# Ledger of designs, part 50: peptides against a protein of PDB entry 4Y8H

Target 1, 196 residues: chain A of PDB entry 4Y8H
Amino acid sequence: TSIMAVTFKDGVILGADSRTTTGAYIANRVTDKLTRVHDKIWCCRSGSAADTQAIADIVQYHLELYTSQYGTPSTETAASVFKELCYENKDNLTAGIIVAGYDDKNKGEVYTIPLGGSVHKLPYAIAGSGSTFIYGYCDKNFRENMSKEETVDFIKHSLSQAIKWDGSSGGVIRMVVLTAAGVERLIFYPDEYEQL

## One batch from the design tools (peptide; made by RFdiffusion4, then SolubleMPNN)

Design b2_p18_3_s4 (from b2_p18_3, 12 letters changed)
Fold by OpenDDE base, seed 5:
Structure b2_p18_3_s4 (fold): chain B 196 residues (1-196), chain A 18 residues (1-18)
Amino acid sequence: as target 1 above (196 residues)
Amino acid sequence: MEILEEARKKAKETGLRL
């Protein structure tokens, strides 16, 4: 897996490859690793498909209950719920999660929750087996307050490089854009990103 | 929560990784 989330001028963009594996074999080429837990709060998932899906489902349920009682939760609240689940069960889970969301007060925010269940608020985050290949590239090329187009390009180039070197990453590149205007899903195919 | 755990067990048997 190669996943990332990037804050930008107008919000946040999540990105992911789409490959899933079982052992040494590719099980699915077009998996959606970008998962909605609230209208404008999403997550990127890496590690165990079962573990991360269960966690996301529980978080979604909690946020629905929260909304019914208190209104729209913050991204920080969502990250806290993820953190509690991942930390309390760290010995029995293989889950790497990036939480990203948008709201009018805090704008775009990114929280990374690596193995172990710590939580880190960052301007951008990368994770998954492919992320190890692109730390240098991302550090060199990330800028704060990029445009939507610049951010899409940054994510596309980053994930393209990760996929190039990581056998556990591949397929399509999916993105979710979260802004005041709403939610937008993007998809990019190998014929495009392999040429970068 | 219980139903989610059952689903998790079934899904984990496949050994799918992201």
Scores: peptide ipSAE 0.375, ipTM 0.756, DockQ to the pose 0.659; fails the geometry check
Fold by OpenDDE base, seed 2:
Structure b2_p18_3_s4 (fold): chain B 196 residues (1-196), chain A 18 residues (1-18)
Amino acid sequence: as target 1 above (196 residues)
Amino acid sequence: MEILEEARKKAKETGLRL
């Protein structure tokens, strides 16, 4: 897996590859690793497909309940719920999560939750087996307050590089853009990103 | 919650990893 989320001028963009493995083999499945937990709060998932899906489902339900009682949750609140689930079950879960969301007050925010269940707020985050290959690239090329187009390109190039080197990453690159204007899903195919 | 646990069990049996 190669996943990332990047804050930018108008909000936040999540990105992910789509490869799924079973044992040592690539599964014949194109997976959507970008998962909605609220209208403008999404997550990137790595690790066990079952574990991360279960966590995301629980968070989604929790946030729906929260909304009915208190109104729209903040991204920080969502990250806190993820953190509690991941930390409390750390011995039984293989889950790496990046939480990203947009609201008018806080704009785009990114929270990374590694296997241990800690939580870290960052301008951008990368995770998954492919991320090891792109720390240098991302550090060099990330800028705060990029445009939407610049951010899409940054994510596309980053994930392309990760996929190039990580056998556990591949397929399509999916993105979700979260801004005041709403939610936008993007998809990029190998014919495009492999040439970068 | 039970439905999620059952779904999780089935999904875990597939051994799918992201």
Scores: peptide ipSAE 0.370, ipTM 0.752, DockQ to the pose 0.620; fails the geometry check
Fold by OpenDDE base, seed 1:
Structure b2_p18_3_s4 (fold): chain B 196 residues (1-196), chain A 18 residues (1-18)
Amino acid sequence: as target 1 above (196 residues)
Amino acid sequence: MEILEEARKKAKETGLRL
């Protein structure tokens, strides 16, 4: 897996590859690793498919309940729910999660929750087996308050490099853009990103 | 819901990873 989320001037963009694996083998399955937990709060998933799906479902339920009682939750609140689940069950879960969301007060926010259930708020985050290959690239090329187009390009190039070197990453690159204007899904195919 | 639980259990047992 190669996943990332990047804050930019108008909000936040999540990105992910679509490859799935079983041990050392590539599975003949394409997965959407970008998962909605609230209208403008999404997550990137890495690790166990079963574990991360279960966690995301529970968080979605909690946020729906929260909304009914208190109104729209903040991204920080969502990250806290993820953190609690991952930390309390760390001995039984294999889950790496990036939480990203947009609201008018806080704008785009990114929280990364690695194995063990710690939580870190960052201007951008990368995770998955492919992330090890792109820390340097991302550090050099990330800028705060990029445009949408600049951010899409940054994510596309970053994930392309991760996929190039990580056998556990590949397929299509999916993105979700979260802004005041709403939610937008993007998809990029190998014939486009492999030549970058 | 139950069918999803069974599917997820199978996926975990087979080691399906993202």
Scores: peptide ipSAE 0.366, ipTM 0.749, DockQ to the pose 0.502; fails the geometry check
Fold by OpenDDE base, seed 3:
Structure b2_p18_3_s4 (fold): chain B 196 residues (1-196), chain A 18 residues (1-18)
Amino acid sequence: as target 1 above (196 residues)
Amino acid sequence: MEILEEARKKAKETGLRL
């Protein structure tokens, strides 16, 4: 897996490859690793497909209940719910999660939750087996307050590089853009990003 | 929660990884 989330001028963009594996084999080429837990709070998933899906389902339910009682949760609140689940069950879970969301007060925010259940707020985050290959690239090329187009390009190039080197990453590049204007899904196919 | 846990266990047996 190669996943990332990047804050930018108008909000946040999540990105992911789409490869799923079982052992040494590719099981699925078009998996969706970007998962909605609230209207403008989403997550990137790495690790066990079952574990991360279960966590996301629980968080989604919790946030729905939260909304009914207290109103729309913040991204920080969502990250806290993820953190508690991951930390409390760390011995039985293989889950790497990036939480990203947008609200009018805090704008775009990114929280990374690696194995073990710690939580880190960052201007951008990368995770998954492919992330190890692009730390240098991302550090060199990330800029704060990029435009939407610049951020899409940054994520596309970053994930393209990760996919080139990580056998567990591949397929399509999916993105979710979260802004005041709403939610937008993007998809980029190998013929587009392999040439970068 | 129990339903989710059961579903998780079944899905985990597939060994699928992201």
Scores: peptide ipSAE 0.376, ipTM 0.756, DockQ to the pose 0.671; fails the geometry check

Design b2_p18_4_s1 (from b2_p18_4, 5 letters changed)
Fold by OpenDDE base, seed 2:
Structure b2_p18_4_s1 (fold): chain B 196 residues (1-196), chain A 18 residues (1-18)
Amino acid sequence: as target 1 above (196 residues)
Amino acid sequence: ALPEWLGDANKPIPFHGK
């Protein structure tokens, strides 16, 4: 798995490869490492597919309940719910989660929750087995307040490099763009990104 | 203001995805 989320000028973009090798899966769910938990709050999931899907479902439920009582939750609130669930289940959970969201007040935000259930707010985050190969590339090439196009290219190149070297990553690259304008889904196929 | 536990901005530890 190779996953990442990147804040940029107009919001945040989540990206992920599509290869799945775990075998543990929720039957009624589509293989998607980019998971919606609220309108403009999404997550990237790494680790046990079934376990992280269950966590995301629980978070989605809590955020729906939150919305009914208090209005739209912040990305920070979503990250807090993820953090508690991951920490409380850390002894039986193989999970790495990146939470990303957009709202008008805070703009794009990224929170990473590695194994153990800690939480880190970052301008961008990478995770998964493929991330080990692209820390250097990302550190060198990330810039704050990039354009949408620059950010898409950054994620595409980053994940392409991760896929080249990580046997557990591959398939299509999916992205979700979260801005004031709404939610946009992107997809890039091997014939395109392998040439980068 | 962010809670203290959200203030850690260190590089995340890489972990395996599936």
Scores: peptide ipSAE 0.018, ipTM 0.464, DockQ to the pose 0.072
Fold by OpenDDE base, seed 5:
Structure b2_p18_4_s1 (fold): chain B 196 residues (1-196), chain A 18 residues (1-18)
Amino acid sequence: as target 1 above (196 residues)
Amino acid sequence: ALPEWLGDANKPIPFHGK
């Protein structure tokens, strides 16, 4: 798995590969590693698919309840709910979560929750087995307040490199763009990103 | 009402940056 989320001038973009591995079997199918927990709050999931999906479902429910009582939750609130669930279950949980969201007050925000259940607010985050191969690349090429197009290219190149070196990553690259304008879904195929 | 643990979850998280 290779996942990342990047803040940019107009919001935030989440990106993920789609490969699924079960033991020695590799499946290049469209896997939903980008998961909605609120209209403009999404997460990237790494680790146990079943466990992270369960966590995301619980978060989604609590955010719906929050919305009914207090209005739209902040991205920070969502990240805090994820953090509590991951931390309290850390002894029995394999999960790497990146929470990303947009709202008019805070704009695009990214929170990373690595194994162990700590939480870190960052301008961008990477995770998954493929992330180890692209820390240097991302550090060198990330810039704050990029355009949408620049950010899409940055994520595409980053994940392409991760996929190149990580046997557990591959398939298509999916992205979700969160801005004031709404939610946009993007998809890029191997024939395109392998040539970068 | 929100669960009690959710109240704790709303504690501000410090931004450490890159």
Scores: peptide ipSAE 0.027, ipTM 0.506, DockQ to the pose 0.051
Fold by OpenDDE base, seed 3:
Structure b2_p18_4_s1 (fold): chain B 196 residues (1-196), chain A 18 residues (1-18)
Amino acid sequence: as target 1 above (196 residues)
Amino acid sequence: ALPEWLGDANKPIPFHGK
């Protein structure tokens, strides 16, 4: 798995590969690791697919209840719900989650929740088995307040490198762009990103 | 249904891949 979320000038972009693995097996399936928990609050999931999906479902439910009572939750609120679930179940949970969202007040925000259930607010975050191969690249190439196009390219190149070296990453690259304008879904196929 | 581990933090959760 290779996942990341990047704040930029107009909001935040989440990106993920789509390969699913179980042990030594590579599943013949295109998996979407980008999961909506609210209109403009999404997450990237790594670790146990089923467990992280369950967590995301629970978070989505809580955020729906929150919305009905208090209005649109902040990205920080969403991250706190994720954090609590991950922390309380840290002894048996395999989960690495990046939470990202956009609102008019806070703009794009990224929170990473690694194993153990800690929470870290960052301008960008990477996770998954493929992330180990791209820390250097990301550190070198990330810039704050990039354009949408620059950010898409940054994520595409980063994940391409991760996929190149991580056998547990591959398939298509999916992105979700969260801005004031709304939600945009992008997809890039191997024939494009493998050439980078 | 919600997973049982939500109610029992010490219950082992099977690995389902990523």
Scores: peptide ipSAE 0.022, ipTM 0.535, DockQ to the pose 0.058; fails the geometry check
Fold by OpenDDE base, seed 4:
Structure b2_p18_4_s1 (fold): chain B 196 residues (1-196), chain A 18 residues (1-18)
Amino acid sequence: as target 1 above (196 residues)
Amino acid sequence: ALPEWLGDANKPIPFHGK
């Protein structure tokens, strides 16, 4: 798995590969590792697909409940819910989660919740088995306040590099763009990103 | 009703640069 979220001038973009593996076997399916927990709050999931999906479902429920009582939650609130669930269940949970969201007040925000259940606010975050291969690349190439196009390109190149080296990453690259304008889904296929 | 711990969800989270 290779996942990342990147704040930029107009909001935040989440990105993920789609490969699912079981041991040495690569499943012939496309996995969506980008998960909506609120209109403009999403997460990237790595680790146990079932476990992280359950966590995301619980978060979505709590955010819905929150919304019914208090209105739209902040990205920080969502991250806190994720953090609590991951921390409390860390002994039985293999999960690396990146929470990203947009609102008019805070703009794009990224919170990373690595294994263990800590939470860190960052301008961008990477996670998953493929992230090991691209820390240097991302550090060198990330810039704050990039354009949408620059950010898409950054994520595409980053994940492409991760996929090249990580056998547990591959398939299509999916992105979700969160801005004041709304939510946009993007998809890039191997024929596109393998040439980078 | 929300869990009691959700009341703390809006506490500031430290920013860590990378």
Scores: peptide ipSAE 0.030, ipTM 0.518, DockQ to the pose 0.062

Design b2_p18_4_s2 (from b2_p18_4, 7 letters changed)
Fold by OpenDDE base, seed 2:
Structure b2_p18_4_s2 (fold): chain B 196 residues (1-196), chain A 18 residues (1-18)
Amino acid sequence: as target 1 above (196 residues)
Amino acid sequence: AAPEFLGDPTKPIPFHGK
């Protein structure tokens, strides 16, 4: 898995590969690792597919309940719910989560929740087995307040490199763009990103 | 079938400070 979320001038973009493993086998399956928990709050998932899906489902439920009582939750609130679930159930979970969201007050925000259930607010985050191969590239090339196009290119190049070196990453590159204008899903296929 | 995993199940999930 190679996942990341990047704040930029107009909001935040999440990105992910789509490869899934079953035991020691790399499955020929395209998995969506970008999961909606609220209109403009999404997460990137790594680790156990079942665990991360369950966590995201629970968070989505909590945020729906929150919305009915208090209005639209902040990204920080969503990250807090993820953190609580991951920390309290750490002995039964294998999960690495990146939470990203947009609202008019805070703009784009990114929170990374690694194994163990800590929470870290960052301008951008990378995770998954492929992230090890691109830490240096991302650190060198990330800039604050990039344009949408610059951010898409940054994520595309980063994940392309991660996929190149990580056997557990591959398939399509998916992105979700969260801005004041709404939600946009993007998809890029190997024929495009392998040549980068 | 074995459980599905998003990543490399034989390696720890890495964390980066940035």
Scores: peptide ipSAE 0.463, ipTM 0.864, DockQ to the pose 0.729; fails the geometry check
Fold by OpenDDE base, seed 1:
Structure b2_p18_4_s2 (fold): chain B 196 residues (1-196), chain A 18 residues (1-18)
Amino acid sequence: as target 1 above (196 residues)
Amino acid sequence: AAPEFLGDPTKPIPFHGK
């Protein structure tokens, strides 16, 4: 898995590959690792498919309940719910989560929750088995307040490199763009990103 | 069926399916 989320001038973009494994095998499944927990709060998932899906489902439920009682939750609130679940159940979970969201007050925000359930707010985050190959590239190429197009290109190039070197990453590159204007889903196929 | 994984969240995948 190769996942990332990047704040930019207009909000935040999440990105992910789609490869999954079952046992010792790469599964012929194109999984959507970008999961909605609220209208403009999403997460990237790494680790156990079942564990991360369960966590995301619980968070989504909590945020729906929160919304009914208090209004739209902040991204920080969502990250806090993720953190509580991941930390309190860390001995029984294999989960690496990046939480990203947009609201008018805080703009785009990214929180990474690695295995163990700590939480870290960052201008951008990368995770998954492929991330180890692109820390240097991302550090060198990330810039604050990029345009949407620059950010899409940054994520596309980053994940392309991760996929190139990580046998556990591949398939399509999916992105979700969160801005004041709404939510946009993008998809890029190997014949495009492999040429980068 | 064997559990499905979205890779190891922190390191390259080991040969047992994470």
Scores: peptide ipSAE 0.287, ipTM 0.672, DockQ to the pose 0.269; fails the geometry check
Fold by OpenDDE base, seed 4:
Order: sequence, then structure tokens, then C-alpha cells
Structure b2_p18_4_s2 (fold): chain B 196 residues (1-196), chain A 18 residues (1-18)
Amino acid sequence: as target 1 above (196 residues)
Amino acid sequence: AAPEFLGDPTKPIPFHGK
């Protein structure tokens, strides 16, 4: 898995590969690792498919309850719910989560929740087995307040490199763009990103 | 039916074919 979320001028973009494995073997499945927990709050999932799906489902449920009582939750609130679940269940979970969201007050925000259930607010985050190959590239090329197009290219190039070297990453590159204008899903296929 | 995995968050899995 290779996942990332990047704040930019107009909001935040989440990105992920789609490869699924069973043990050390690639499974014949294309997975969507970008998961909605609220209208403009999404997460990237790494680790156990079952664990991360369960966590995301619980968070979505909590945020729906929150909305009914208090209105639209902040991204920080969503990250807090993820953190509580991941920290309190850390002995029984293999979950690496990146939470990203947009609202008019806070704009785009990214929270990374690695194994163990700590939470870190960052301008951008990368995770998954493929991320180890792109720390240097991302550090060199990330800039704050990029345009949408620059950010899409940054994520596309980053994930392409991760996929190139990580046997556990591959398939299509999915992105979700969260801005004031709404939610946009993007998809890029190997015939395009392998040439980068 | 085997459990699905979205990659080890800390290390890559060896390549066995795409």
C-alpha cells in the first residue's frame, strides 16, 4: 500500500494505490483505500483491510451521530475519533490511517495516525509499505499552497515511484479532492503513471 | 476467502509478480 494526503491552496487531496495482498501474494482485486467518513472528511487506509474498514465504519457512524446532534464535525473531531479507536485497540489492530478533510474555517487539514494510535497534524502525510521509498522525494518536492494541478502531479509522481519499488503497491492511483467546491474523485491507470 | 491486507504500514512486502 502507498497512501498520502496533501494540503494545498484550496483544500486537500488524498491519494492511494489499489493493490490488495494476501500474505506476501498479490490478490486479484482492485481495492478502494480512500474511504468517506463524512461529506468532506475522508481517510486513507493501510494495514489490515478488515481492521481499517471496521475502524472507518465506526468513525462514520460516530460522525453521523455527531452531525445529528451538533452539526458538521471538524476534521480534528474525526481524527480524534480515529485516534481513540486506534489507541485503545492498538494491541489487536494493524491499522495506519491518514485522515483528511476540508471545511471553510480550517481549510484543508491532514492528520496521520500510525501504528500505536498517536495523532499528528501535518501539512502532508505519507504511509503504507510503499511510503518508505518516497520520503526523500516528497520532502524535496512538497510545497505549501500548491495549486490543484501541482498537487495532483505531486501525488501522482510520488505514488508512481512508490508503486515502482513496492511489490505491495500497484493497480490504479485513486485521488479524492476536497475543496469548497465539493468532492472530486480522480483515477489514473498504469499506462499513464508508469511513464513518469 | 483468505484475509486481505493493505500492506504493512512500516515495511514493503517482497515482489512476487504483478
Scores: peptide ipSAE 0.303, ipTM 0.686, DockQ to the pose 0.256
Fold by OpenDDE base, seed 3:
Structure b2_p18_4_s2 (fold): chain B 196 residues (1-196), chain A 18 residues (1-18)
Amino acid sequence: as target 1 above (196 residues)
Amino acid sequence: AAPEFLGDPTKPIPFHGK
């Protein structure tokens, strides 16, 4: 898995590969690792597919409940719910999650929640087995307040490199763009990103 | 059914502070 979320001028973009491992084998399956927990709050999932999906489902439920009582939750609130679940169940979970969201007050925000259940607010985050291969690249090439197009390209290039080196990453590159304008899903296929 | 994993199940999940 190679996942990332990047704040930019107008919001935040989440990105992920789609490769899944089943047991000891790389599954020939395209998995959506970008999961909605609220209209403009999404997460990137790494680790156990079942664990991360369960966590996301629970968070989604809590945020729905929150919304019904208090209105739209902040990204920080969502991250807090993720953190609570991941920390309290850390002994029984294999999950690395990046939470990203947009709202008019806070704009784009990214929170990374590693295996232990800590929470870290960052201008951008990378995770998954492929992330180690692109840490240096991302550090060198990330810039704050990029345009949408620049950010898409940054993520595409980053994940392309991660996929190149990480056998557990591959398939399609998915992105979710969260801005004031709404939610946009993007998809890029190997024929495109392998040529980068 | 074998469990499905998003990543390399044989390695720790990486964390990056930046």
Scores: peptide ipSAE 0.476, ipTM 0.871, DockQ to the pose 0.729

Design b2_p18_4_s3 (from b2_p18_4, 6 letters changed)
Fold by OpenDDE base, seed 1:
Structure b2_p18_4_s3 (fold): chain B 196 residues (1-196), chain A 18 residues (1-18)
Amino acid sequence: as target 1 above (196 residues)
Amino acid sequence: ALPEWLGDATKPIPFHGK
């Protein structure tokens, strides 16, 4: 698995490869490493497919309840719910989750929740087995307040490198763009990203 | 079905606003 989320000038973009090995785990829906928990709050999931899906479902449910009582939740609120679930169940949970969202007040935000259930707010985050291969590349090439196109290219190149070296990553590269304008879904195929 | 260790999906979580 290779996942990442990157804040940029107009919001945030989440990206993930599509290779999945569920083993004995059963998914309630089609496996997708990029998962919606609110209109403009999404997450990237790594680790146990079933467990992280369950967590995301619980978060989505609670954010819907939150919305009915308090209005649209912030990305920080969503990350707090994820953090609580991951921390309280850390002894039984294999999960690496990146939470990313956009709102008009806070713009694009990224929160990473590694094993153990800590939470860290960052300009960008990477995770999954493929991330170990691209820490250097990302550190060298990330810039704050990039354009949408620059950010898409950054994520595409980063995940391409991760896929190149990580046997547990591959397939298509999926992205979700969160901005004031709405939600945009992108997909890139091996023929185009392998040449980068 | 959800794993038992995750608890009830309907369990209240304290919300502190936006």
Scores: peptide ipSAE 0.027, ipTM 0.570, DockQ to the pose 0.044
Fold by OpenDDE base, seed 3:
Structure b2_p18_4_s3 (fold): chain B 196 residues (1-196), chain A 18 residues (1-18)
Amino acid sequence: as target 1 above (196 residues)
Amino acid sequence: ALPEWLGDATKPIPFHGK
């Protein structure tokens, strides 16, 4: 798995590969590493597909309850719910989750929740087995307040490098763009990103 | 402490492995 989320000038973009190498698991729907928990709050999931799906479902449920009573939750609120679930279940949970969201007040935000259930707010985050191969590249090439196009290219190149070296990563690159304008889903196929 | 609206969100979840 190779996942990342990147804040940029107009919001945040989540990106993920699509390769599934997990063994037998229980899925309630088609597994997607980019998972919606609210209109403009999404997450990248790494680790147990079934377990992280359960976490995301629970978070989505709670955010729906929150919305019905208090209005749209902040990305920080969503990250807090993820954190609590991951922390309380850390003894038998294999999960690395990146939470990303957009709202008009806070703009794009990224929170990473590694194993153990800590939470870290960052301008961008990478995770998954492929992330170890691209820390250097990302550190070198990330810039604050990039354009949408620059950010898409950054993520595409980063994940392409991760896929190149990580046998557990591959397939298509999916992205979700969260801005004031709404939600946009992107997909890039190997024929394109392998040439980078 | 968790917000009141969150309820028992920290209860154990089902584990199915990787």
Scores: peptide ipSAE 0.070, ipTM 0.714, DockQ to the pose 0.034; fails the geometry check
Fold by OpenDDE base, seed 5:
Structure b2_p18_4_s3 (fold): chain B 196 residues (1-196), chain A 18 residues (1-18)
Amino acid sequence: as target 1 above (196 residues)
Amino acid sequence: ALPEWLGDATKPIPFHGK
């Protein structure tokens, strides 16, 4: 798995590969590692697919309750719910989660929740088995307040590099763009990103 | 079905900032 989220001038973009691994079997499936928990709050998931999906479902439920009582939750609120679930269950949980969201007050925000259940607010975050191969690349090439197009290219190049080196990553690259204008879903196929 | 270690999916969680 290779996942990342990047804040930019107009919001935030989440990105993920689509490969799944079951034992020794590798499949390039249409798997959604980018999961909606609220209209403009999404997460990237790595680790146990079943466990992280369960956590995301719980978060989504709680954010729905929050919305009915208090209005639209902040990205920080969503991250705090993820953090509580991951931290309190850290002895039994294999999960790396990146929470990303947009609102008019805070703009695009990214919170990373690695193994252990700590939470860190960052301008961008990477995770998954493929992330170890691209820390240097991302550090060198990330810039704050990029355009949408620059950010899409940055994520595409980063995940492409991760996929080249990580046998547990591959398939299509999916992205979700969160801005004031709404939610946009993007997809890029191997024939395109392998040439980068 | 949720994993047992996650507990009740409907249990209240406090909403607060970092």
Scores: peptide ipSAE 0.027, ipTM 0.588, DockQ to the pose 0.046
Fold by OpenDDE base, seed 2:
Structure b2_p18_4_s3 (fold): chain B 196 residues (1-196), chain A 18 residues (1-18)
Amino acid sequence: as target 1 above (196 residues)
Amino acid sequence: ALPEWLGDATKPIPFHGK
């Protein structure tokens, strides 16, 4: 798995590969490492597919409940819910979660929740088995307040590099763009990104 | 079906965000 989320000038973009590997995998939905928990709050999931899907479903439910009572939740609120679930179940959970969202007040935000259930707010985050291969590349090439196009290219190049070296990553690269304008889904196929 | 260790999916969760 290779996943990442990147804040940029107009919001935030989440990206992920699509490969699934051997192991107990039970899902009620099509394999998708980019998961919606609210209109403009999404997450990247790594680790146990079944467990992280369950967590995301619980978060989505609670955010809907929150919305009905208090209005649209912030990205920080979503990250807090993920953090509690991951921390409380850390002894039975193999999960790496990146939470990303957009709102007019806070713009694009990224929160990473690694194993153990800590939470860290960052301008960008990477996770999954493929991330180990691209820490250096991302650190060198990330810039704050990039354009949408620059950010898409950054994520595409980053995940392409991760896929080249990580046997557990591959397939298509999916992205979700969250801005004031709404939600946009992107997809890039191996024939394109393998040439980078 | 949710894993048993996750408990009740409808269980209240504390919110901290704004």
Scores: peptide ipSAE 0.027, ipTM 0.569, DockQ to the pose 0.047

